# Peptides against a protein of PDB entry 7BBL, part 49

Target 1, 86 residues: chain A of PDB entry 7BBL
Amino acid sequence: IAQESLESQEQRARAALRERYLRSLLAMVGHQVSFTLHEGVRVAAHFGATDLDVANFYVSQLQTPIGVQAEALLRCSDIISYTFKP

## One batch from the design tools (peptide; made by RFdiffusion4, then SolubleMPNN)

Design b2_p13_7_s3 (from b2_p13_7, 5 letters changed)
Fold by OpenDDE base, seed 2:
Structure b2_p13_7_s3 (fold): chain B 86 residues (1-86), chain A 13 residues (1-13)
Amino acid sequence: as target 1 above (86 residues)
Amino acid sequence: VPPVPPGPRMIIE
C-alpha cells in the first residue's frame, strides 16, 4: 500500500539509464565510431570493448591525424562525446 | 545517450 520513496524511484531511474547506456555500448561492438576529444581533435576507430567500470574504451584501427594504430586504449576521461551509426 | 554516472556522451546518428 505504501508508495515507493522518491529516493527509490530515482535509484530505479538511474539503473534504467545505466542499462540503456550499456546496451548501446554492446550495439557498437565491431563498428566504427567517431570520437570527439578535447581541443577539437577527432578520431575514428572500431569499438571492441570497455572495462567493467567503463573507464576505458578498447578499440582497433584507430585513425589519428598522425596515422593508424592497430590497437589502442582510449581513456573515457579524454573523450567528450562519440557518435555511432547502427 | 547520457551515461550514468557522468562520462562521455553517445550521439546516435
Scores: peptide ipSAE 0.295, ipTM 0.817, DockQ to the pose 0.466
Fold by OpenDDE base, seed 1:
Structure b2_p13_7_s3 (fold): chain B 86 residues (1-86), chain A 13 residues (1-13)
Amino acid sequence: as target 1 above (86 residues)
Amino acid sequence: VPPVPPGPRMIIE
């Protein structure tokens, strides 16, 4: 019986994971998100969007210890993780 | 949620 190659199976698995990740990004639009950055820095902001390659997070109402920035760009390379309550 | 490709991890609460 012919079977899908292992490489093809892995490709499908990666595609499924990517879809799940992107759907999660869509789900958090408009919600406040807590971002954990390097060096233990944590900020909160309302998620607006990412660019197509998820290189940047475009956010609003960015809360930092020194104040609130109405609009901000967070480089995804600077973000370790983020939390979101749907 | 793990990113593919690598990126920030999303932790859904």
Scores: peptide ipSAE 0.295, ipTM 0.817, DockQ to the pose 0.448
Fold by OpenDDE base, seed 3:
Structure b2_p13_7_s3 (fold): chain B 86 residues (1-86), chain A 13 residues (1-13)
Amino acid sequence: as target 1 above (86 residues)
Amino acid sequence: VPPVPPGPRMIIE
């Protein structure tokens, strides 16, 4: 009647949460997303993909106050949060 | 959805 250690249970819980997050990214492919950047700057773009380590967001039709960029790379370190409507 | 590092926070509407 062996039982997993508390540490092992915590690792599985973290892994499950990470999987949930990554699946959410997959669900966003092709959809318009609103990104909140630093200093209250907000932009909208169609989500394409991320790196495996989620270092960058590859997007298209990036709408900024200055204009629209057909394709752009958003560094995840510059993104505070993003919102998506399913 | 809170990120389990790394990644920015996702807000689902």
Scores: peptide ipSAE 0.296, ipTM 0.816, DockQ to the pose 0.436
Fold by OpenDDE base, seed 5:
Structure b2_p13_7_s3 (fold): chain B 86 residues (1-86), chain A 13 residues (1-13)
Amino acid sequence: as target 1 above (86 residues)
Amino acid sequence: VPPVPPGPRMIIE
């Protein structure tokens, strides 16, 4: 019986995990998301999209301590974690 | 949900 190599199995597993993450991003479209940034800063915004390499989050109605930005770019390197309510 | 490759983590409650 021809079996898939261990490395090929690992590649498939990584691809599956990537897909799972990307699908979770799709689920956030149109929802308000709470972002936890560095130094305890938390902001809320409506999720719009990410770029293909998930380097940036494109959001709208970004609520900051000093007001609301209609459109904003959040660099993923600045985000520790995020959560949303479906 | 863990990102692949590494990045910001989605916390699902």
Scores: peptide ipSAE 0.295, ipTM 0.815, DockQ to the pose 0.423

Design b2_p13_7_s4 (from b2_p13_7, 4 letters changed)
Fold by OpenDDE base, seed 5:
Structure b2_p13_7_s4 (fold): chain B 86 residues (1-86), chain A 13 residues (1-13)
Amino acid sequence: as target 1 above (86 residues)
Amino acid sequence: VPPVPPGPRLIIE
């Protein structure tokens, strides 16, 4: 029986995990998301999209301590984690 | 959900 190599299996597993992550982003479209940034800063915004390499989050109605930004770009490197309610 | 790779972590509670 011809079996897939271990490296090929790992590659497939990585691809599956990547797809799972990307699908979770799709699920957030249009939802308000709470973002945890560095130094304990937390903001909330409506998730719009990411770029193809997930370098940036494009959001709307970004709630900051000093007000609301209608449109904003959050660099993913500045985001520790996020959560949302489906 | 872990970012693979990379990205910030989605925390599901």
Scores: peptide ipSAE 0.343, ipTM 0.826, DockQ to the pose 0.411; fails the geometry check
Fold by OpenDDE base, seed 3:
Structure b2_p13_7_s4 (fold): chain B 86 residues (1-86), chain A 13 residues (1-13)
Amino acid sequence: as target 1 above (86 residues)
Amino acid sequence: VPPVPPGPRLIIE
């Protein structure tokens, strides 16, 4: 009657949470997303993809106070949070 | 949805 160690159980829990997060990124493909950046700056863009290590967000139709960029790269380190409507 | 590093935070309304 072997049982997984507590450490192993915690590792599986973290893996499950990571998978949930990654699946949410897939669900965003093609949708307009609202991004909250530092100092209260907010922009909207259509989500395209991310790197495998989620270092960058590749987006299109980026709406900024200065204008619209057809294609843009958002560094994830510059993004505090984001939201979208399915 | 809180990120398990790395990644920014997804807010669900």
Scores: peptide ipSAE 0.340, ipTM 0.827, DockQ to the pose 0.401
Fold by OpenDDE base, seed 4:
Structure b2_p13_7_s4 (fold): chain B 86 residues (1-86), chain A 13 residues (1-13)
Amino acid sequence: as target 1 above (86 residues)
Amino acid sequence: VPPVPPGPRLIIE
């Protein structure tokens, strides 16, 4: 049987991983997410949405060390990681 | 879940 090129296989693998990641974002909608930011800062917020290139997270009820912001924009470049409880 | 760029990583506990 004809074998798909290695490059094509890698492309499909990347596409599958991207889809998995995007589906995880969908699963987070409306749920509280804990974000780990730089300098050891951790915040929690309800996830709303991202933009198409996942440059920003649009969140609500952002719990910061100095208070709660009703609505906030988190730049994804400022986020090291996040965790979500389904 | 590691991102395929762009995006930060989701850690599943």
Scores: peptide ipSAE 0.349, ipTM 0.831, DockQ to the pose 0.415
Fold by OpenDDE base, seed 1:
Structure b2_p13_7_s4 (fold): chain B 86 residues (1-86), chain A 13 residues (1-13)
Amino acid sequence: as target 1 above (86 residues)
Amino acid sequence: VPPVPPGPRLIIE
């Protein structure tokens, strides 16, 4: 019986994971998100969008120790992880 | 949720 190649199976698995990740981004729209940056820095902001290659997070009401920035760009390369409550 | 490709990961509580 012919079977899908291992490489093809792995590609489908990666595609499924990518879809799940992208859907999670959609779920975050409008929600406050807590971001963990390098060096233990943590900030919170309302998630707006990412660009197509998820290189940047476009956020609003960015809360930092020195104040709130109405609009901000977070480089995804600077973000280790994030969390939010749906 | 792990990112694919690499990137910041969503931690679900």
Scores: peptide ipSAE 0.343, ipTM 0.829, DockQ to the pose 0.435

Design b2_p13_8_s1 (from b2_p13_8, 8 letters changed)
Fold by OpenDDE base, seed 5:
Structure b2_p13_8_s1 (fold): chain B 86 residues (1-86), chain A 13 residues (1-13)
Amino acid sequence: as target 1 above (86 residues)
Amino acid sequence: EVTLDPSAMPPAP
């Protein structure tokens, strides 16, 4: 039998990670999420939604070191990682 | 607890 190419293996791995990410968006709706941003900044907020191209995160009750924002927009490109309890 | 990296998604169209 033919061995799957390295490129094909990498494509499947990326697809699996993308699927996991998309499922997490559904799971975190209405939950508090901890976001790790650049320069060691960490914030917590309640997840609302993302836009069509998943470029932005719409959140509420964003807790920052200098205060709380009732509503805020986090750019996906500024997020290193996020953590939540489903 | 779940931790994810949004960079796993393809770039916006």
Scores: peptide ipSAE 0.299, ipTM 0.756, DockQ to the pose 0.488
Fold by OpenDDE base, seed 2:
Structure b2_p13_8_s1 (fold): chain B 86 residues (1-86), chain A 13 residues (1-13)
Amino acid sequence: as target 1 above (86 residues)
Amino acid sequence: EVTLDPSAMPPAP
């Protein structure tokens, strides 16, 4: 049996991570999520939806160090990681 | 709790 190529293994790994990401978005709907941004900034918000093509998070009740925004848009490029309870 | 990295999603075109 021929061994799977390194490239093929990497493709499967990326696909698995993508699926995990997408499923997490479904699990996040309506829940508060903690976002870790650059420079140690952390914010919390209720997740609404994402636009996969635009790479934005649509959130509500965004808690920032300077106050709360009722509605906000978070750019995925600004997010290092996010944590939530499924 | 679950922690994810948005890098799992390819960058916007």
Scores: peptide ipSAE 0.298, ipTM 0.760, DockQ to the pose 0.458
Fold by OpenDDE base, seed 1:
Structure b2_p13_8_s1 (fold): chain B 86 residues (1-86), chain A 13 residues (1-13)
Amino acid sequence: as target 1 above (86 residues)
Amino acid sequence: EVTLDPSAMPPAP
């Protein structure tokens, strides 16, 4: 049987993950999202929008260990993962 | 519940 090349498989996998990511951005609008940051830091915020070019997350009601920030910017590079309920 | 890793995003241009 013919087998797809490893490179082709990897490309399809990356494409699928990218699609899932982009769809999640749309799905999380207005929802509270839990963000896992580096060093075990976890914050929660309401997702507003993202800058697709700069990879910034624009959020509101950011709950941090030291208080709540009404409006905030989270850099994608600071985020390990995020969780939400669609 | 959905959990994602933002490293899957398209790279910046």
Scores: peptide ipSAE 0.299, ipTM 0.758, DockQ to the pose 0.496
Fold by OpenDDE base, seed 3:
Structure b2_p13_8_s1 (fold): chain B 86 residues (1-86), chain A 13 residues (1-13)
Amino acid sequence: as target 1 above (86 residues)
Amino acid sequence: EVTLDPSAMPPAP
């Protein structure tokens, strides 16, 4: 049988990464999430939602070194990684 | 635990 084209393989790889990301967003709703930001900054917050293009993370009870922010907005571009327990 | 890297997220079509 003919092998899948390189372009098709790349398409499936991109789709798989996107699906994994989107499913994680669904799983983390209402849970505390640890966010790793630039310059070694780490914060914890309860995940609320994202906008349609996932440009921003809307969170609550954001724990920072200088206190707790009741409501906050984290830009996706500022997030290096995030960890949570499903 | 689950750890994800948003930088690996391909841009939305």
Scores: peptide ipSAE 0.300, ipTM 0.755, DockQ to the pose 0.577

Design b2_p13_8_s2 (from b2_p13_8, 7 letters changed)
Fold by OpenDDE base, seed 4:
Structure b2_p13_8_s2 (fold): chain B 86 residues (1-86), chain A 13 residues (1-13)
Amino acid sequence: as target 1 above (86 residues)
Amino acid sequence: EVTLRPSERPPAP
């Protein structure tokens, strides 16, 4: 019986996961996002854009423990998780 | 709410 190759199945699986992730990023547009950083630091900011290659978050109105930054760059390497309300 | 982790991001196709 003819069937899709294993490689093709794996490719579709990767594509599906990527699409889900990207759609989540798109859903963040215009929303405030809560970021959990290392050492228990939590910040909130409005999502601006992301760099898919370098995995950077460009945000605005970043609320930190010591103040608010109008604009900021959050590297994914500094982020443990992020939460938002669609 | 939706929670995501950068570590969960899929690899490039």
Scores: peptide ipSAE 0.577, ipTM 0.888, DockQ to the pose 0.810
Fold by OpenDDE base, seed 5:
Structure b2_p13_8_s2 (fold): chain B 86 residues (1-86), chain A 13 residues (1-13)
Amino acid sequence: as target 1 above (86 residues)
Amino acid sequence: EVTLRPSERPPAP
């Protein structure tokens, strides 16, 4: 019985993980997301969109310790994790 | 509830 090469299997695995990740981002649309940033900073905002390479998050109603920003851009490099309820 | 990390972003296929 012929079997896929290890490289082919790895490619499929990466593709599956990528799809899963992208689907999760899609599911975030319109939902409030809790972002954990560096230095213990945590903010909440409504997810709007992200770049195709997921470099930036475009959000609205960003709740910060000192107020709410109507619109904001969060860079992935500044984010440790983000959580939402589908 | 779903939690994601930028560090977990898989590379492009």
Scores: peptide ipSAE 0.577, ipTM 0.887, DockQ to the pose 0.789
Fold by OpenDDE base, seed 1:
Structure b2_p13_8_s2 (fold): chain B 86 residues (1-86), chain A 13 residues (1-13)
Amino acid sequence: as target 1 above (86 residues)
Amino acid sequence: EVTLRPSERPPAP
């Protein structure tokens, strides 16, 4: 039985991670998400969609420390992490 | 519960 090369194993691993990441984003659609931003700021919103390169998040009912925005755009550069329950 | 981080986003093909 031929063993797969290290390079091939790494390629498959990267592909699997990409797929898993994208599937997680899809699973987020319609759910409330907790976003952890810089300087300890945390906000909650309903996930709508991202742009093609996943640079921006289109969300609704964004709860911020200073109020609620019906519709909002969150930039990846502002986000440290985001958590949801699928 | 699932947590994602933009910094951990794998590179595109």
Scores: peptide ipSAE 0.577, ipTM 0.888, DockQ to the pose 0.689
Fold by OpenDDE base, seed 2:
Structure b2_p13_8_s2 (fold): chain B 86 residues (1-86), chain A 13 residues (1-13)
Amino acid sequence: as target 1 above (86 residues)
Amino acid sequence: EVTLRPSERPPAP
């Protein structure tokens, strides 16, 4: 019986997870997102776009403990998690 | 709600 190789199965699994991730990013467009950063810092911002290659979030109206930043770049390396309501 | 973590981002295919 012909069977798909393990390597091919793993590739499809990775592709499916990537699709889910990218669709979630698309669903974030125009929505406010809550970001949990290191050291217990939490910020909120309106999602604009991502740079998939650099893994950055381009956001607006970033609410920080010290004020609001009109436009900002959030690096994924500084983010623990992010939450939004589709 | 949807919660995601950058650490869980899948690698490029």
Scores: peptide ipSAE 0.577, ipTM 0.888, DockQ to the pose 0.765

Design b2_p13_8_s3 (from b2_p13_8, 8 letters changed)
Fold by OpenDDE base, seed 5:
Structure b2_p13_8_s3 (fold): chain B 86 residues (1-86), chain A 13 residues (1-13)
Amino acid sequence: as target 1 above (86 residues)
Amino acid sequence: EVTLDPSARPPAP
């Protein structure tokens, strides 16, 4: 019985994760997202758009500990995780 | 509810 190679399995897994990520970005449109940043900082914002290549998050109504920013850019490298309700 | 991390993003150009 022929088996898919380990390399092929890993490739398929990576592809699935990438698809999941990209689909999540599409699903964020029109939703408030909770972002977990470094140093225990958590913020909430309305998703506006994303630069798919570099994964920059363009958001509005960013709620921070010290106030609300009307518009903001969150760099992917600053984000540990994000949560939203589709 | 969906929780993700950005580790699976496409590589930057």
Scores: peptide ipSAE 0.325, ipTM 0.794, DockQ to the pose 0.490
Fold by OpenDDE base, seed 1:
Structure b2_p13_8_s3 (fold): chain B 86 residues (1-86), chain A 13 residues (1-13)
Amino acid sequence: as target 1 above (86 residues)
Amino acid sequence: EVTLDPSARPPAP
């Protein structure tokens, strides 16, 4: 039987992940999100928005190991993963 | 609960 090319399979997979990611950003608005950063650092904050290119995450009430920051900016490149409840 | 990885971030315009 005919098989879909590896390239097309990968393309579909990437497209699906991108869509899921973008939808997650919309769902995150107004919710507290747990961010896992490098070096095992984990912080929690209320998601506000991102740049058009999703370079930065604008958050509020950022809970860090040393205190709470009312307004903060998280670099997307510093984030390994994030968890939230839609 | 949803857990995601920013690796799926779309490229800059």
Scores: peptide ipSAE 0.324, ipTM 0.793, DockQ to the pose 0.496
Fold by OpenDDE base, seed 4:
Structure b2_p13_8_s3 (fold): chain B 86 residues (1-86), chain A 13 residues (1-13)
Amino acid sequence: as target 1 above (86 residues)
Amino acid sequence: EVTLDPSARPPAP
């Protein structure tokens, strides 16, 4: 049985994850998203848009432990995970 | 609900 190389398998896996990520961005438009940040910080915000080049999340009504920001920028590097309802 | 992480995000500049 012909088997795909490990490198090829990894490439497909990365591509699949990227597609999943991009589709999630589309699904998040207009929805509230819960973001898990570093140090156990969790925030919720309405998703606006992303900058694919810089990997930023542009959000509104960001609920933080110390208050609500009307608009905010979340860097992907600050985000551990995010959850939303499609 | 859908839970994801940004591990597959584009690389930083």
Scores: peptide ipSAE 0.326, ipTM 0.798, DockQ to the pose 0.453
Fold by OpenDDE base, seed 3:
Structure b2_p13_8_s3 (fold): chain B 86 residues (1-86), chain A 13 residues (1-13)
Amino acid sequence: as target 1 above (86 residues)
Amino acid sequence: EVTLDPSARPPAP
């Protein structure tokens, strides 16, 4: 019985996660997203776009603990996770 | 709801 190597299995798993990530970015456009940042800070904003290398998230109506910013730029390195409703 | 994190970010083009 031919069995896929462990290395090949791991490669497929990583590829699947990357594809899921990219598709999520497309699905997020125009939707409100909840971002979890460092130190337990959570903010909500409407997703607009990201750079080609996904270094920055361009958002609008960013709700922060001290107020709302009409337009904002979130660095990917500052984001721990994000959630949204497709 | 869907939750994701940047750990799966693909390399830059």
Scores: peptide ipSAE 0.323, ipTM 0.792, DockQ to the pose 0.511

Design b2_p13_8_s4 (from b2_p13_8, 5 letters changed)
Fold by OpenDDE base, seed 3:
Structure b2_p13_8_s4 (fold): chain B 86 residues (1-86), chain A 13 residues (1-13)
Amino acid sequence: as target 1 above (86 residues)
Amino acid sequence: EVTLNPSERPAAP
């Protein structure tokens, strides 16, 4: 009985997570997203789009501690995580 | 709710 190698199993697991990520990004379009940034800063905005390498997030109605920005660009490097309700 | 982490983002095509 041939058993899939541990490395192959791990590869499939990573691939599954990546697929989940991609599908979630698509599901985010038009929804409000909560972004957790560095230093405990949290902002909320409506997701518009991202580029192919997910380097930038194009959002609208960005709620920050000091006010609301109609449109904004968030850099992936500034984001720890983001949450939304599908 | 769904939470995403940038570390899981796919490589660029």
Scores: peptide ipSAE 0.502, ipTM 0.863, DockQ to the pose 0.529
Fold by OpenDDE base, seed 2:
Structure b2_p13_8_s4 (fold): chain B 86 residues (1-86), chain A 13 residues (1-13)
Amino acid sequence: as target 1 above (86 residues)
Amino acid sequence: EVTLNPSERPAAP
């Protein structure tokens, strides 16, 4: 009987994860996102756009302990996690 | 509420 190959199953799994991630980014549009950075630093900003390949976050109204930046780029390497309310 | 992290980003589609 026909059985999907392991490679095909893995491909579908990766595609599903990618779709989930991209849909989450789409859901961020128009929302404030809370970013957890290193050393327990947390910032909040409005989602603007992302680099689909690098996963950098282009944000506005970045609230930091020091002050507010109108526009900023948050590098994926600086982020531990991020949360938002759809 | 949704929480994600960079490690969840797929390396390839």
Scores: peptide ipSAE 0.495, ipTM 0.861, DockQ to the pose 0.779
Fold by OpenDDE base, seed 5:
Structure b2_p13_8_s4 (fold): chain B 86 residues (1-86), chain A 13 residues (1-13)
Amino acid sequence: as target 1 above (86 residues)
Amino acid sequence: EVTLNPSERPAAP
């Protein structure tokens, strides 16, 4: 039986992880997302789009402690985690 | 409910 090389196995594993992550982002379409930011700040926003390369979040109706922003950009470097209900 | 961390994003396919 032909054995897949270690390098090939690793490549396949990376591809699978990437697919899973991207599919999760895709599942955010049409949903409100809760973002946990630094210093305990939590905001909610409607998912708009993402940059698949940088993973920036383009969102609408961003609810912040001081008000609502109609449109906003959230960078991954500012996000600790995000949660949504598919 | 799904929770993700941006740090888990793969660097390359």
Scores: peptide ipSAE 0.496, ipTM 0.860, DockQ to the pose 0.796
Fold by OpenDDE base, seed 4:
Structure b2_p13_8_s4 (fold): chain B 86 residues (1-86), chain A 13 residues (1-13)
Amino acid sequence: as target 1 above (86 residues)
Amino acid sequence: EVTLNPSERPAAP
């Protein structure tokens, strides 16, 4: 059988990850998300919305080590990873 | 649980 190029395989893999990301954003609506930030900081917040253009997460009830912010903006550049329960 | 990384976002910086 013919084997597709590595480039094509990588392209499909990236596309799959992007699709997973977008679908997950939809699934996060109304849920609490745990964010792992730099320096080992972890925060939890309710997902509100995201802006792909500016790479930001708009969240509410952000639980930080020093308190709770009613609303906050988390820049993707500050986020290492995030976890939620669908 | 589902874990994601911002690097997976479709839009490049």
Scores: peptide ipSAE 0.504, ipTM 0.865, DockQ to the pose 0.496

## One batch from the design tools (peptide; made by RFdiffusion4, then SolubleMPNN)

Design b2_p14_3_s1 (from b2_p14_3, 7 letters changed)
Fold by OpenDDE base, seed 3:
Structure b2_p14_3_s1 (fold): chain B 86 residues (1-86), chain A 14 residues (1-14)
Amino acid sequence: as target 1 above (86 residues)
Amino acid sequence: SLEAEFIARLQALL
């Protein structure tokens, strides 16, 4: 039987993950998100937007170990993971 | 606003 190439299957898998990621960003808009950063640091902030090209998260009311920042920018490379309630 | 533009951009990619 005709089989889709392994390369084509991998391409579809990557496309599916990309769509899932983009939809998750849309779902975060207006919600408080908990971010896990390096060295076990955890912060919470209200998600505003992301720069898809530069990979920056624009957030507000960022709660950090040393205080609260009204507005802040988090680089995606500094974020290990995040969780939120849709 | 930044948020409005972000949403519009995402919707165009989906």
Scores: peptide ipSAE 0.281, ipTM 0.826, DockQ to the pose 0.722
Fold by OpenDDE base, seed 5:
Structure b2_p14_3_s1 (fold): chain B 86 residues (1-86), chain A 14 residues (1-14)
Amino acid sequence: as target 1 above (86 residues)
Amino acid sequence: SLEAEFIARLQALL
């Protein structure tokens, strides 16, 4: 039996995480999501979609500390984490 | 809709 190489193991791990990420996005569609941004800022918004790069998040009803934005774009570079109830 | 198109694209990536 041949043991899988380290690179192959890492590749599978990355692929698994990517799939989990994409599936989470599918589950987010139409749901309100809590986003944790930099500097401890937390916002809530309804998830709509991402761009083709699956990076930028198109959201609606973005609740911020200073008001609500009807439509907004959140970049991956701005998001630390997110959580939602499926 | 935007969401429908997004879902279709996502499913193609999986």
Scores: peptide ipSAE 0.286, ipTM 0.830, DockQ to the pose 0.698
Fold by OpenDDE base, seed 2:
Structure b2_p14_3_s1 (fold): chain B 86 residues (1-86), chain A 14 residues (1-14)
Amino acid sequence: as target 1 above (86 residues)
Amino acid sequence: SLEAEFIARLQALL
């Protein structure tokens, strides 16, 4: 039985994580998502779509500490994590 | 719609 190389194992791991990520995006469409941003800021918004090229999340009803924004654009780079109930 | 296009693009990547 041939042993898979470390590089190949890492590649498969990355691919698996990527697939999981993409599937999570599909799952969150239309749902309210809680986003954790930098400096401990947490916001909630309904997820609409993302631009994979620009790395932006298009959301609606963004609830922030200082108010609600009907529609907003969240940069993926500003998002640490997110959680939602499918 | 943007959403429909988004889903289609994601599905193509999977």
Scores: peptide ipSAE 0.268, ipTM 0.821, DockQ to the pose 0.759
Fold by OpenDDE base, seed 1:
Structure b2_p14_3_s1 (fold): chain B 86 residues (1-86), chain A 14 residues (1-14)
Amino acid sequence: as target 1 above (86 residues)
Amino acid sequence: SLEAEFIARLQALL
């Protein structure tokens, strides 16, 4: 019986996670999102969009420990996790 | 709109 290789299984798993991630971005549009960054820093912002590579988040009303920025750019690489209310 | 374009781009990746 033909059996799917481990590599193929992992590929499907990665694809599923990628889809889940992208769908989460769609769900975030227009919502305030809580971001957990490095060094225990937490910020909140309204999610607007990302660039074509999904490498940066363009957000508004970014609430940081030192103040609020009306418009801001968050690098995805700086983000550990995020939560939001759909 | 920016939002519409963003959504369209993401949809194209799915």
Scores: peptide ipSAE 0.291, ipTM 0.830, DockQ to the pose 0.616

